# Ledger of designs, part 225: peptides against a protein of PDB entry 2YKT

Target 1, 231 residues: chain A of PDB entry 2YKT
Amino acid sequence: SRSEEMHRLTENVYKTIMEQFNPSLRNFIAMGKNYEKALAGVTYAAKGYFDALVKMGELASESQGSKELGDVLFQMAEVHRQIQNQLEEMLKSFHNELLTQLEQKVELDSRYLSAALKKYQTEQRSKGDALDKCQAELKKLRKKSQGSKNPQKYSDKELQYIDAISNKQGELENYVSDGYKTALTEERRRFCFLVEKQCAVAKNSAAYHSKGKELLAQKLPLWQQACADPS

## One batch from the design tools (peptide; made by RFdiffusion4, then SolubleMPNN)

Design b2_p28_8_s3 (from b2_p28_8, 14 letters changed)
Fold by OpenDDE base, seed 5:
Structure b2_p28_8_s3 (fold): chain B 231 residues (1-231), chain A 28 residues (1-28)
Amino acid sequence: as target 1 above (231 residues)
Amino acid sequence: SSAEEERKKLSEEYEESLEKFKKELEEE
């Protein structure tokens, strides 16, 4: 029936969220944590590299013919330190605003969806059972009327059952239809949430890259000129 | 944009629904 088909569609939406979306989201969080760890590793490795660059700057500053290049090397290290500070800030935001939030919500969401699906199933079954019962009673009444000497006696009751069945059928169809719309909305809300949070990450990443680009664009010509004009 | 407004609204509704559910669980 139309209602049965719509019911199956509704259940399938909930199942897709529970069995596909949420597990995939958990994996996404796990991959995010791995990415965060790798970037933290980059920050640590970068510190070692630029600390070594500072040592080269110290040697230049102690030299007789390359003193000005010492300042250049120090500036290079300082700019990269500032870039790394921006990266660390981005990583903190990535962890606190995205990963932690998603992790907490995905766990709660599994329980939410289970409860929502169960509630829908219970009410759908209740309405279906009530309809089936009414149909069964009408069938019994018709059998009784066929065996009666006065079938007209049951005509009013038959009409009442027909009306009741029609009303219950309509109610069931409406409930299942609304249930399907609700389920689709639940799915869409979750994707919207993910997109919204990922947009925030993208903005933070853009800020990090912009700051780095600006700092390097400002200083690089100066550093290049220093190499061309030795003391 | 209208699409951005819709996305923001639906995202907020998601968070609100979970928060409501959390409160219901705490009251049990």
Scores: peptide ipSAE 0.455, ipTM 0.904, DockQ to the pose 0.824
Fold by OpenDDE base, seed 2:
Structure b2_p28_8_s3 (fold): chain B 231 residues (1-231), chain A 28 residues (1-28)
Amino acid sequence: as target 1 above (231 residues)
Amino acid sequence: SSAEEERKKLSEEYEESLEKFKKELEEE
């Protein structure tokens, strides 16, 4: 029936969220933590590299013939420090605003969805059973009427059951239809939440990349000129 | 945009629904 088909669709939406979306989201969080760890590792390794670059700048500054190149090397290290500070801010946001938020909610969400599905199933079954009962009673009444010497005695009751069945069938169809819309909305809310959090990350990432681009665009021509025009 | 407003609203509704559910669990 139409109601049975829509019921199956509704259950499938909840199952898709519970069995596909949430596990995929947990994996997404795990991959995010790995990415964060790798970027933290890059940060640490970069510090060592640019500290060594500063040392080379010191040697240039102490030299007799390459003093001006010392300042260039110091500027290169300083620009990197500024870019690194922006990266650290982005990573802090990535951790606090995305990963922590998703991790806290995904565990609770599994319980929420289980409860929501169970509530829907219980009410759907209750309405279905009530409909089936009315249909069974009508069938019994019709059999009794056919065996009776006075079938007209049961005509009013038959009409009452027909009306009750029609009303209960309509209520069941409406409930299942609303249930399906609710389930789709639950799915959409979760994707909207993910997109909202990812947009915040993207904004922070854009700020990091813009700052780096601006600093390098400003300084790189100066560094290139210094290398091309030694003292 | 209207699409951005809808997305923001649905995201907030998700958070609110979970917070409500959390409170219900704590009261049991």
Scores: peptide ipSAE 0.455, ipTM 0.904, DockQ to the pose 0.833
Fold by OpenDDE base, seed 4:
Formats: C-alpha cells, structure tokens, sequence
Structure b2_p28_8_s3 (fold): chain B 231 residues (1-231), chain A 28 residues (1-28)
C-alpha cells in the first residue's frame, strides 16, 4: 500500500542517517584530527627552519660585505613567523569550531535518532493495529449480516465501521507522510550543520591565505631588489 | 541569501533538537 511504502521510505531515511551518515561523520572527524596533527607538525618544523634562517641573517649582519642582506633574511623569517601564527589561529578555529562541535554531537545524535525512529515506529504500529482491528470488525459484521434474515439491521453499523476505517486510514497516511517529511528534514539539518561549520573553517582558512599573500606580496619585491641595490 | 538563511535555520534547529533531547535524558 501507499502507506506501507511511505513507512519503508521513512525507516530507510533514519537507517541511512544512522548507518551511513553518522559513521561517515565519525570518519570525517578522525581524518580532521589527523589533518590537524599534521599541520601542527608543519608549524613545529617550520619554527626550526626559520630559526635557522635567522641564524643565517645574523651571519650576514656580522659580515663586512653583506650586512644589508641580514635584514632581508630577518624580514623573510619574520614574515613566515607571522604566516605560521595565522596558521595556528586557523587550526584553533578548525579544532574548536568544527571538530569539537561535531565530536560532541555525533554520539548524542545516534541516541537521538534511535529514539526518534522508535517513537515513530511505535506510533505507526499503534495506528496500523487500530486500523487492522477496525477492518477485522467490519469483516465480522459483514459475515454476520450475510447469515442474517434481516441484513438491514446491520447497515448503520456497517457504515460506521466504513467511516471509521476511512478516518483511520487517512490518519495513518498523514502520520506516515509527516514522518517521512520529518525524517528528511532531520537528514537535511545534519548536512546543514556540517556545511555551516565547514563554512566557518573556510572563512578562517581564507583569512590565513589572504594574510600570507598580502605579507609576501608586500615584501617579496624588496627582497628581490636587495642584491641589486648598492650597499 | 535565502539559501544561507535556510541553512543557518536548519543548523540551529539541529542543535536545538539535540539540546532538548539531552535535557530529556537528564530528566529520566
């Protein structure tokens, strides 16, 4: 029946969220943590590299013929330090605004969805059982009427059952239909949440990249000219 | 945009639904 098919569709939406979306989200969080760790590693490694660059700048500054290049090397290291600071800020945002938010909710969400599905199933079954009972009673009444010498005696009661069945059928169909819409909305809300949090990360990432671009664009021409300029 | 507003709304509804559920669990 239409109701049965819609019921199956509704259950499948919940199952898809619980069995596909949530596990995939857990994996996404895990991959995010791995990415965060790697980027933190980059930051640490960068510190060593640019500290070494500073040392080269010190040597240039101590030289008789390359003093001006010392300042250039220091500026290079400083710009990269600033870029790394921006990266660290982005990582903090990535951790706090995305990963933590998703991680805190995913387990609770599993319980929520289980409860929501169970509630839906219980009510759907209740309405279905009530409908079935009414249909069974109508069938019994019709059998009794067929065996009666006065079938007209049961006509009013038959009409009442028919009306009741129609009403219960309509209620069941509406409930299942609403259930399906609700389930789809639940799925959409979760994707919307993910997109919303990822947008925040993207904004922070854009800020990081923009700052780096600006700093390098400002300084790079100066650095390129340093060796050509008379001391 | 309208789409952004809708997304934001649905995201908030998700959070609210979970928070409500959390409270229900704590009351049991």
Amino acid sequence: as target 1 above (231 residues)
Amino acid sequence: SSAEEERKKLSEEYEESLEKFKKELEEE
Scores: peptide ipSAE 0.457, ipTM 0.905, DockQ to the pose 0.873
Fold by OpenDDE base, seed 1:
Structure b2_p28_8_s3 (fold): chain B 231 residues (1-231), chain A 28 residues (1-28)
Amino acid sequence: as target 1 above (231 residues)
Amino acid sequence: SSAEEERKKLSEEYEESLEKFKKELEEE
């Protein structure tokens, strides 16, 4: 029946969220943590590299013929420090605004979805059983009427059961339809949440890249000029 | 955009639904 098909679709939506989306989200969180760790590693490695660059700048400053290049090397290291600070801020946001929030919610969400599905299944079954009961009673009544010498005695009751069946069928169909819409909305809300949080991360990432681009665009010509025109 | 507003709304509804559920669990 149409209601049975919609019921299966509804259950499949919940199952897809619980068995596909949530496990994939857990994996996404895990991959995010790995990515964060790697970027933290990059930051640490970069610090070592640019600290070494500062040392080269010190040597230039102590030299007789390359003193001006010492300042250039210090500026290069300082700009990189500022870029790395922006990266660290982005990583904090990535951790706090995305990973932590997703991690906290994904476990609770599994319980939520289980409860929601169970509630839907219970009510759907209840309505289905009530409908089946009415249909069975009508069938019994019709059998009694066929064997009776006075079939008209059962006519009013038959009409009442027909009406009850029609109403219960309509209620079941509406409930399952609403259940399906609700399930789809639940799925969409979760994707919307993910996209929303990822957009926040993207904005922070854009700020990091913009700051880096700005700083380098400002300073690079100066550094190039220092190399081209030694004092 | 309208799409962004809808996304934001649905995201908030997700958070609200979980928060409500959390409270229900704490009351049992």
Scores: peptide ipSAE 0.455, ipTM 0.904, DockQ to the pose 0.870

Design b2_p28_8_s4 (from b2_p28_8, 14 letters changed)
Fold by OpenDDE base, seed 4:
Structure b2_p28_8_s4 (fold): chain B 231 residues (1-231), chain A 28 residues (1-28)
Amino acid sequence: as target 1 above (231 residues)
Amino acid sequence: SSEMEELKKLSEEYEQSLEDFQKELEEE
């Protein structure tokens, strides 16, 4: 029937979220944690490299003929430090505002969806069973009326069952239809949540990239001229 | 934009639904 098909579609939406979306989201979180760890590794390795650059700047500053180049090398390391600070801020946001929140919500969401599906199934079954009962009672009444010497005795009761069946059928169809819309909305709002959180990450990432670009664009011409301007 | 407002709204509704559900679990 139409209601049965719509019921199957509704259950399939919930199952798709529970069996496809949520596991994929867990994998997304895991990949995010892996990416965070790799960036932390890059940060540590970069620190060692630029600390060594500072040491070269110290040697230049102590030299007789290259003292001014010491300041240039220190500026190069300082710009890196500032860029790194922006990266660390982005990573903190990435961890605290995206990964941790998603991780906490995914577990709760599994329970939520299970409860929502169960509630829907229970109510759908209840309405279906009530309809089936009315249909069965009408069938029994018709058999009794057919064997009776006074069929008119049952006419009002027959009309009552017909009306009850019609109403219950309509209620079931509406409930299942609304259930399907609700399930689709549940799916959509989870994608919207993911998009919204990823937009926040993108904004933070843009700030990191912008700061780095600005600092390097400002300083690079000065550094390139440093060797041409002996003291 | 209207689309951005819709995204924000649906995201907030998702968060609220989980918060409400958590509260229900704590009351049981």
Scores: peptide ipSAE 0.363, ipTM 0.861, DockQ to the pose 0.830
Fold by OpenDDE base, seed 2:
Structure b2_p28_8_s4 (fold): chain B 231 residues (1-231), chain A 28 residues (1-28)
Amino acid sequence: as target 1 above (231 residues)
Amino acid sequence: SSEMEELKKLSEEYEQSLEDFQKELEEE
């Protein structure tokens, strides 16, 4: 029936969220933690590299013929330090505003969805059982009427059951239809939450990249000129 | 944009639904 089909669709939406979306989100969080760890590792390794670059700058400054290149190397290291500070801020945001929040919510969400599905199933079954009971009573009444010497005695009751069945059928169809819309909304708002959190990350990432681009665009011509024009 | 507002609204409704559910669990 139409109501049975819609019921199956509704249950499938909840099952898809519970069995596909949430496990995939847990994996996403795990991959995010791995990415964070790798970026932290890059940060640490970069410090060593640019500290070594500073040492090369010191040697240039102590040289007789390359003193001006010492300042260039120091500036390169300083620009990197500024870019790295922006990266660290982005990583803090990535951890605190995305990963931690997703991890906390995904665990609670599994329980929420289980309760929501159970509530829907219980009410759907209750309405279905009430309809089935009414249909069964009508069938019994019709059988009794057919065997009676006075079938007209049951005509008013038959009409009452027909009306009750029609009303209960309509209520069940509406409930299942609304349940399906609710389930789709549950799915959509979870994706919306993920998108909103990723938008925050993207804004922070854009700020990091913009700062780096600005600093390098400002300094790179100066550094290139210093190499081309030795004193 | 209206689309961005809708996205934000649905995200906030999701958060609120979990908060409400957490309160229900604490009251049991």
Scores: peptide ipSAE 0.362, ipTM 0.860, DockQ to the pose 0.845
Fold by OpenDDE base, seed 3:
Structure b2_p28_8_s4 (fold): chain B 231 residues (1-231), chain A 28 residues (1-28)
Amino acid sequence: as target 1 above (231 residues)
Amino acid sequence: SSEMEELKKLSEEYEQSLEDFQKELEEE
């Protein structure tokens, strides 16, 4: 029936969230933590490289003919330090605003969805059973009427059951329809939550990339000129 | 934008729903 099909669709939405979305989200969080760790590793490795660059700058500063290039090398290392600081801020945001938020909610969400689905199923079944009972009573009444010498005495009761069946059918259909809309909304708002948290990360990432681009664009011409125009 | 506001609203409603559910669990 229409209501049975809609009921199946509703349950499938909840099952998709519980069995596909939430496990995938847990995996996403795990992969995010792995990515964060790798970026921290990059930070450490980069520090070693640019510390070595500073050492080269010190040697230039101690030289007789390349002193000005020492300052250039120091500036290169300093720009890197500033870029790295922006990366660390981005990573902090990534951890606090995305990963932590998702991790805190995903477990509670599993319980929430289980309760929501159970509530829906219980009420749907209750309405369905009430409808079935009313239909069964009407069928019994009709059989009794057919065997009666005075079938007209059951006419009013038959009409009452017909009306009750119609009303209960309508209520069931409406409930299941609303349940489906609710389930779709539940799915949508979870994606919205993910998108919003990812947007916060994206804003901070943009700031990191912008700062790096600006600093390098400003300094690179100066560094190139230092080799062409020795002081 | 209207779209961004709607996304934010739905996100906030999700958070609120979980908070409300947590309170219900604590009251039982």
Scores: peptide ipSAE 0.359, ipTM 0.859, DockQ to the pose 0.864
Fold by OpenDDE base, seed 5:
Structure b2_p28_8_s4 (fold): chain B 231 residues (1-231), chain A 28 residues (1-28)
Amino acid sequence: as target 1 above (231 residues)
Amino acid sequence: SSEMEELKKLSEEYEQSLEDFQKELEEE
């Protein structure tokens, strides 16, 4: 029936969220943690590299003919330090605002969806059973009327059951239809949440890249000219 | 844009639904 098909569709939406979306989201969180760890590793390795650059700057500053290049090398290291500070801020945000939030919510969401599906199934079954009962009673009444010497005695009651069945059928169809819309909305909200959180990450990343670009754009011309202007 | 407003609204509704559910669990 139409209601049975719609019921299957509704259950399939919940199952898709529970069995596909949420597990995939858990994997996404895990991959995010790996990415965070790798970026932290980059930060650490970069520190070692630019600390070594500072040592080269110290040597230049101690030289007789390259003193001004010492300042250039120090500036290069300092700009890198500022860029790394922005990266660290981005990583903190990535961890606290995205990964932690997603991890907490995905766990609670599993319980939420289980409860929501169970509630829907219970009410759907209740309405279905009530409809089936009325249909069965009408069938019994019709059998009784066929065996009666006065079938007209049961006509009013038959009409009442027909009306009740029609109403219950309509209620069931409406409930299942609304259930399907609700399930689709639940799915959409979860994707929307993910998109919004990724938008926040994108904004933070843009800020990091913008700051780096600005700092380098300001200094790079000066550094490129440094060798042309001997002390 | 209207699309971005809808996106934000649906995201907030998701968060609210989980918060409400958490409260229900705590009341049991």
Scores: peptide ipSAE 0.361, ipTM 0.858, DockQ to the pose 0.833

## One batch from the design tools (peptide; made by RFdiffusion4, then SolubleMPNN)

Design b2_p29_3_s1 (from b2_p29_3, 12 letters changed)
Fold by OpenDDE base, seed 4:
Structure b2_p29_3_s1 (fold): chain B 231 residues (1-231), chain A 29 residues (1-29)
Amino acid sequence: as target 1 above (231 residues)
Amino acid sequence: SSFEEEVERIAREVLSEEEAELYLKLRFS
């Protein structure tokens, strides 16, 4: 029946969220944590590299013929420091605005979804059983009427059952339809949440890249000129 | 919304008060 098909679709949406989406989301979070760790590692490794660059700048500053190049090397290290600070801000946002929230949500979501599905199933079954009961009673009544010398005696009761069946059928169909809409909303909101959080990450990432681009664009011509002067 | 109210109702049935508040905050705020 239409209601049975809609019921199956509804259950499948919940099952898809529980068995496909949420496990995949957990994996996504795990991969995100790995990515975060790697980026933190980059920051640490970069510090060592640019600290060493500063040392080279110090040596230049101590030289008689290359003092001005010391300033250039220091500026290079400083620009990198600022870029790394921006990266750290991006990572903080990545952790707090995406990973933490997703992790907290997905941890609780399994319990919620199980309950939501169970509630839907229980109510759907209850309405279905009530409908089946009315249909069975109507069938019994019709059998009794067919064997009666006065079938008109049962006409009013038959009409009552027909009306009851119609009403219960409508209620079941409406409930299942609403259930399906609810399930689809549950699914959509989860994807939407992911998209929104990823957008926030993207904005922060853009800020990191923009800051780096701006700083380097400003300084790079100056640095390139430092070795252009004849000596 | 009616949807949010239903989610809250179900969440409160299976989650602690603190968990439910966190869950609802994450979903709707």
Scores: peptide ipSAE 0.536, ipTM 0.939, DockQ to the pose 0.809; fails the geometry check
Fold by OpenDDE base, seed 2:
Structure b2_p29_3_s1 (fold): chain B 231 residues (1-231), chain A 29 residues (1-29)
Amino acid sequence: as target 1 above (231 residues)
Amino acid sequence: SSFEEEVERIAREVLSEEEAELYLKLRFS
């Protein structure tokens, strides 16, 4: 029936969220944590590299003939520091505004969805059973009427059951329809949440990249000129 | 909304008060 099909669709939406979306989201979070760790690792390694560059700058500054190149090397390291600070800010946002929130949500969401689905199923079944009962009673009544010497005795009850069946059928259909809409809303909101959080990450990432580009673009010409006449 | 109210109702049935508040905040704030 239409209601049965709609019911199956509704259950499938919930099952898709529970069995496909949420596990995938957990994996997404895990991959995000790995990504964060890798970036932190890059940060640490870069620090060592540019600290070593500073040392080279110190040596230049101590030289008699290359003092100005020391300043250049220091500037290079300083730009790196600024870029790194921007990266760290981005990473903090990535962790706090995306990963943590998703992790918290997905954990609680499993419990919620199980309950939501169960509630829907219980109520759907209840309405279905009530309908079936009325249908069965009508059938029994009709059998009694056919075997009776006074069929008119059952006419009013028959009409009552017919009306009840019609009403219960309508209620069931409406309930299942609303359930389906609710389920779709649940699904959509989860994707929207992910998109919104990812947008925030994207904005922060853009800021990081822009800052780095700007700093390097500003200084690179100066640094390139420092060695125009090495003799 | 009616949707939010229903979510809240279900959430409060299966989550602790603190968990429910967090969950609702994450979903609807």
Scores: peptide ipSAE 0.543, ipTM 0.941, DockQ to the pose 0.811; fails the geometry check
Fold by OpenDDE base, seed 3:
Structure b2_p29_3_s1 (fold): chain B 231 residues (1-231), chain A 29 residues (1-29)
Amino acid sequence: as target 1 above (231 residues)
Amino acid sequence: SSFEEEVERIAREVLSEEEAELYLKLRFS
């Protein structure tokens, strides 16, 4: 029946969220944590490289003929420090605003969805059972009427059951329809939540890239001119 | 909304008060 098909669709939406979306989201969070760790590792490794660059700048500053190149090397290291600070700020936001919130939500969401599905199933079954009972009673009444010497005695009761069945059928269909809409809304909101959180990440990433580009664009022409005369 | 109220009702049945508040904040704020 239409109601049975819609019921199956409703359950499938909840199952898809619980068995496909949420596990995939957990994996997404895990991959995000790995990505964060790798970027933190980059920051640490870069520190050693640019500390060594500072040492080269110190040597240049101590020289008689290359003193100004020392300042250039120090500026390069300082720009790097500022870029790394911006990266750390981005990572902090990535952790606190995306990963932590997704992790908290997905853990609680499993318990919620199980309860929501169970509630829907219980009420759907209750309405279905009530309908089945009325249908069974009508069938019994019709059998009794067929065996009776006075079938007209049961006519009013038969009409009452027919009306009750119609009303219960309509109620079941409406409930299942609303349940399906609710399930689709639950699914959509979860994707929207992910999109919104990823938009925040994108904004932070844009700020990081913009700051780096700005700093390098400002200084790079000066650095490129420093060795115009290597004599 | 009616949807949010129903979500809150179900959440409060299966989560602690603190968990429910966090869950609702994450979903609707």
Scores: peptide ipSAE 0.536, ipTM 0.939, DockQ to the pose 0.810
Fold by OpenDDE base, seed 5:
Formats: structure tokens, sequence, C-alpha cells
Structure b2_p29_3_s1 (fold): chain B 231 residues (1-231), chain A 29 residues (1-29)
């Protein structure tokens, strides 16, 4: 029936969220944590490299003919420090606003979805059973009427059951239809949440890249000129 | 919305008060 098909579709949406989306989201979170760790590793390695660059700047500052190049090397290290600070801020946001929130949500969401699906199934079954009961009673009444010498005695009751069946069928169809809409809304909201959180990450990443580009664009011509000038 | 109210009702049935508040905040804030 139409209601049975819609019911199967509704259950399939919940199952897809629970068995496909949520596990995939957990994997996404795990991959995010790995990515964060790798970026933290890059930050640490970069610090060592630019600390060594500072040491080269110190040597230049101690020289007789290259003192001004020491300042250039120090500026290069300082720009790196500022870029790294922006990266650390981005990583903090990535951890606190994306990964932690997704992890908290997905754990609680599993319990919620199980309850929501169970509630829907229980109510759907209850309405279906009530309909089946009325249909069975009508069938019994019709059999009794056919065996009776006075079928008119059962006519009013037959009409009452027909009306009740029609009403219960309509109620079941409406409930299942609403259930399907609700399930689709649940699915859509989860994808939207992911998109919105990823947009926040993209915004933070853009800020990091923009700041780095601006700092380097400002200083790079000066650094290049320092090497062109005769000592 | 009627949807949010139903989500809240179900969440409060299966989550602690603190968990439900967190869950609702994460979903609808």
Amino acid sequence: as target 1 above (231 residues)
Amino acid sequence: SSFEEEVERIAREVLSEEEAELYLKLRFS
C-alpha cells in the first residue's frame, strides 16, 4: 500500500542516518583530528627552521659588512611568527568549534535517533494495528450478516466500521507522511550543520591565508632589495 | 517550531538534562 511504502521510505531515511551518515561523520572527525595533529607537527618543525634562521641573523649582525642583513633575517623570522600565530588561532577554532562540537553532537545524536525511530515505529504500528482490527471486525460482521435471516440488523454497525476504517486509514497515511517529512528534515539538517561548520572553517582558513599573503607581500620587496644594494 | 518542540521532547526523554541542553544548543543555536 501507499502507507506501507511511505513507512519503508521513512525507516530507510533513519537507517541511512544511523548506519551511513553517523559512522561516516565519526570517520570525518577522526580524519579531522589527524589533520590537526599534522598541522601542529608542521608548526613545530617550522619553529625549528625559523629559530635557525634567527641564528643566521645574529651572525650577520655580528659581521662587519652584513649587519643590515641581520635585520632582514630577523624580519623574516618575525613574519613567520605572525603567520604561525594565525595558524594556531585557526587550529584552535578548528578543534573547539568544529571537531569538539561534531563529536559531542554525533554521540548524543545516536541516542536521540534511536529513540525517534522507535517512537515513530511504535506509533505507526499502533495505528496500523488499530486499522487492522477494525477491518477484521468488519469482515466478521459481514460474515455474520450473510449468515443471518435479518441482514438489516447489522447495517448500521457496518456503516460505522466503514467510517472508522476510512478515518483510521486517513490518520495512518497522514502520520506516515508527516513521519517521512520529519525524517527528511532530520537528514537535511545534519548535512546543513556539516556545511555550516565547514563554512566557518573555510572562513578561518581564508583569514589565515590572507594574513600570510599580506605580510609577505609587504616585506618581500624590501628583503629582495637588501641583497641588490652594494655593501 | 513544532519540529523543534518534538525534538526537544524526545531528547529530554533519553538524555540527561545537561546532555539535552547541549544537544539542543548544538542543533538549534
Scores: peptide ipSAE 0.539, ipTM 0.940, DockQ to the pose 0.806; fails the geometry check

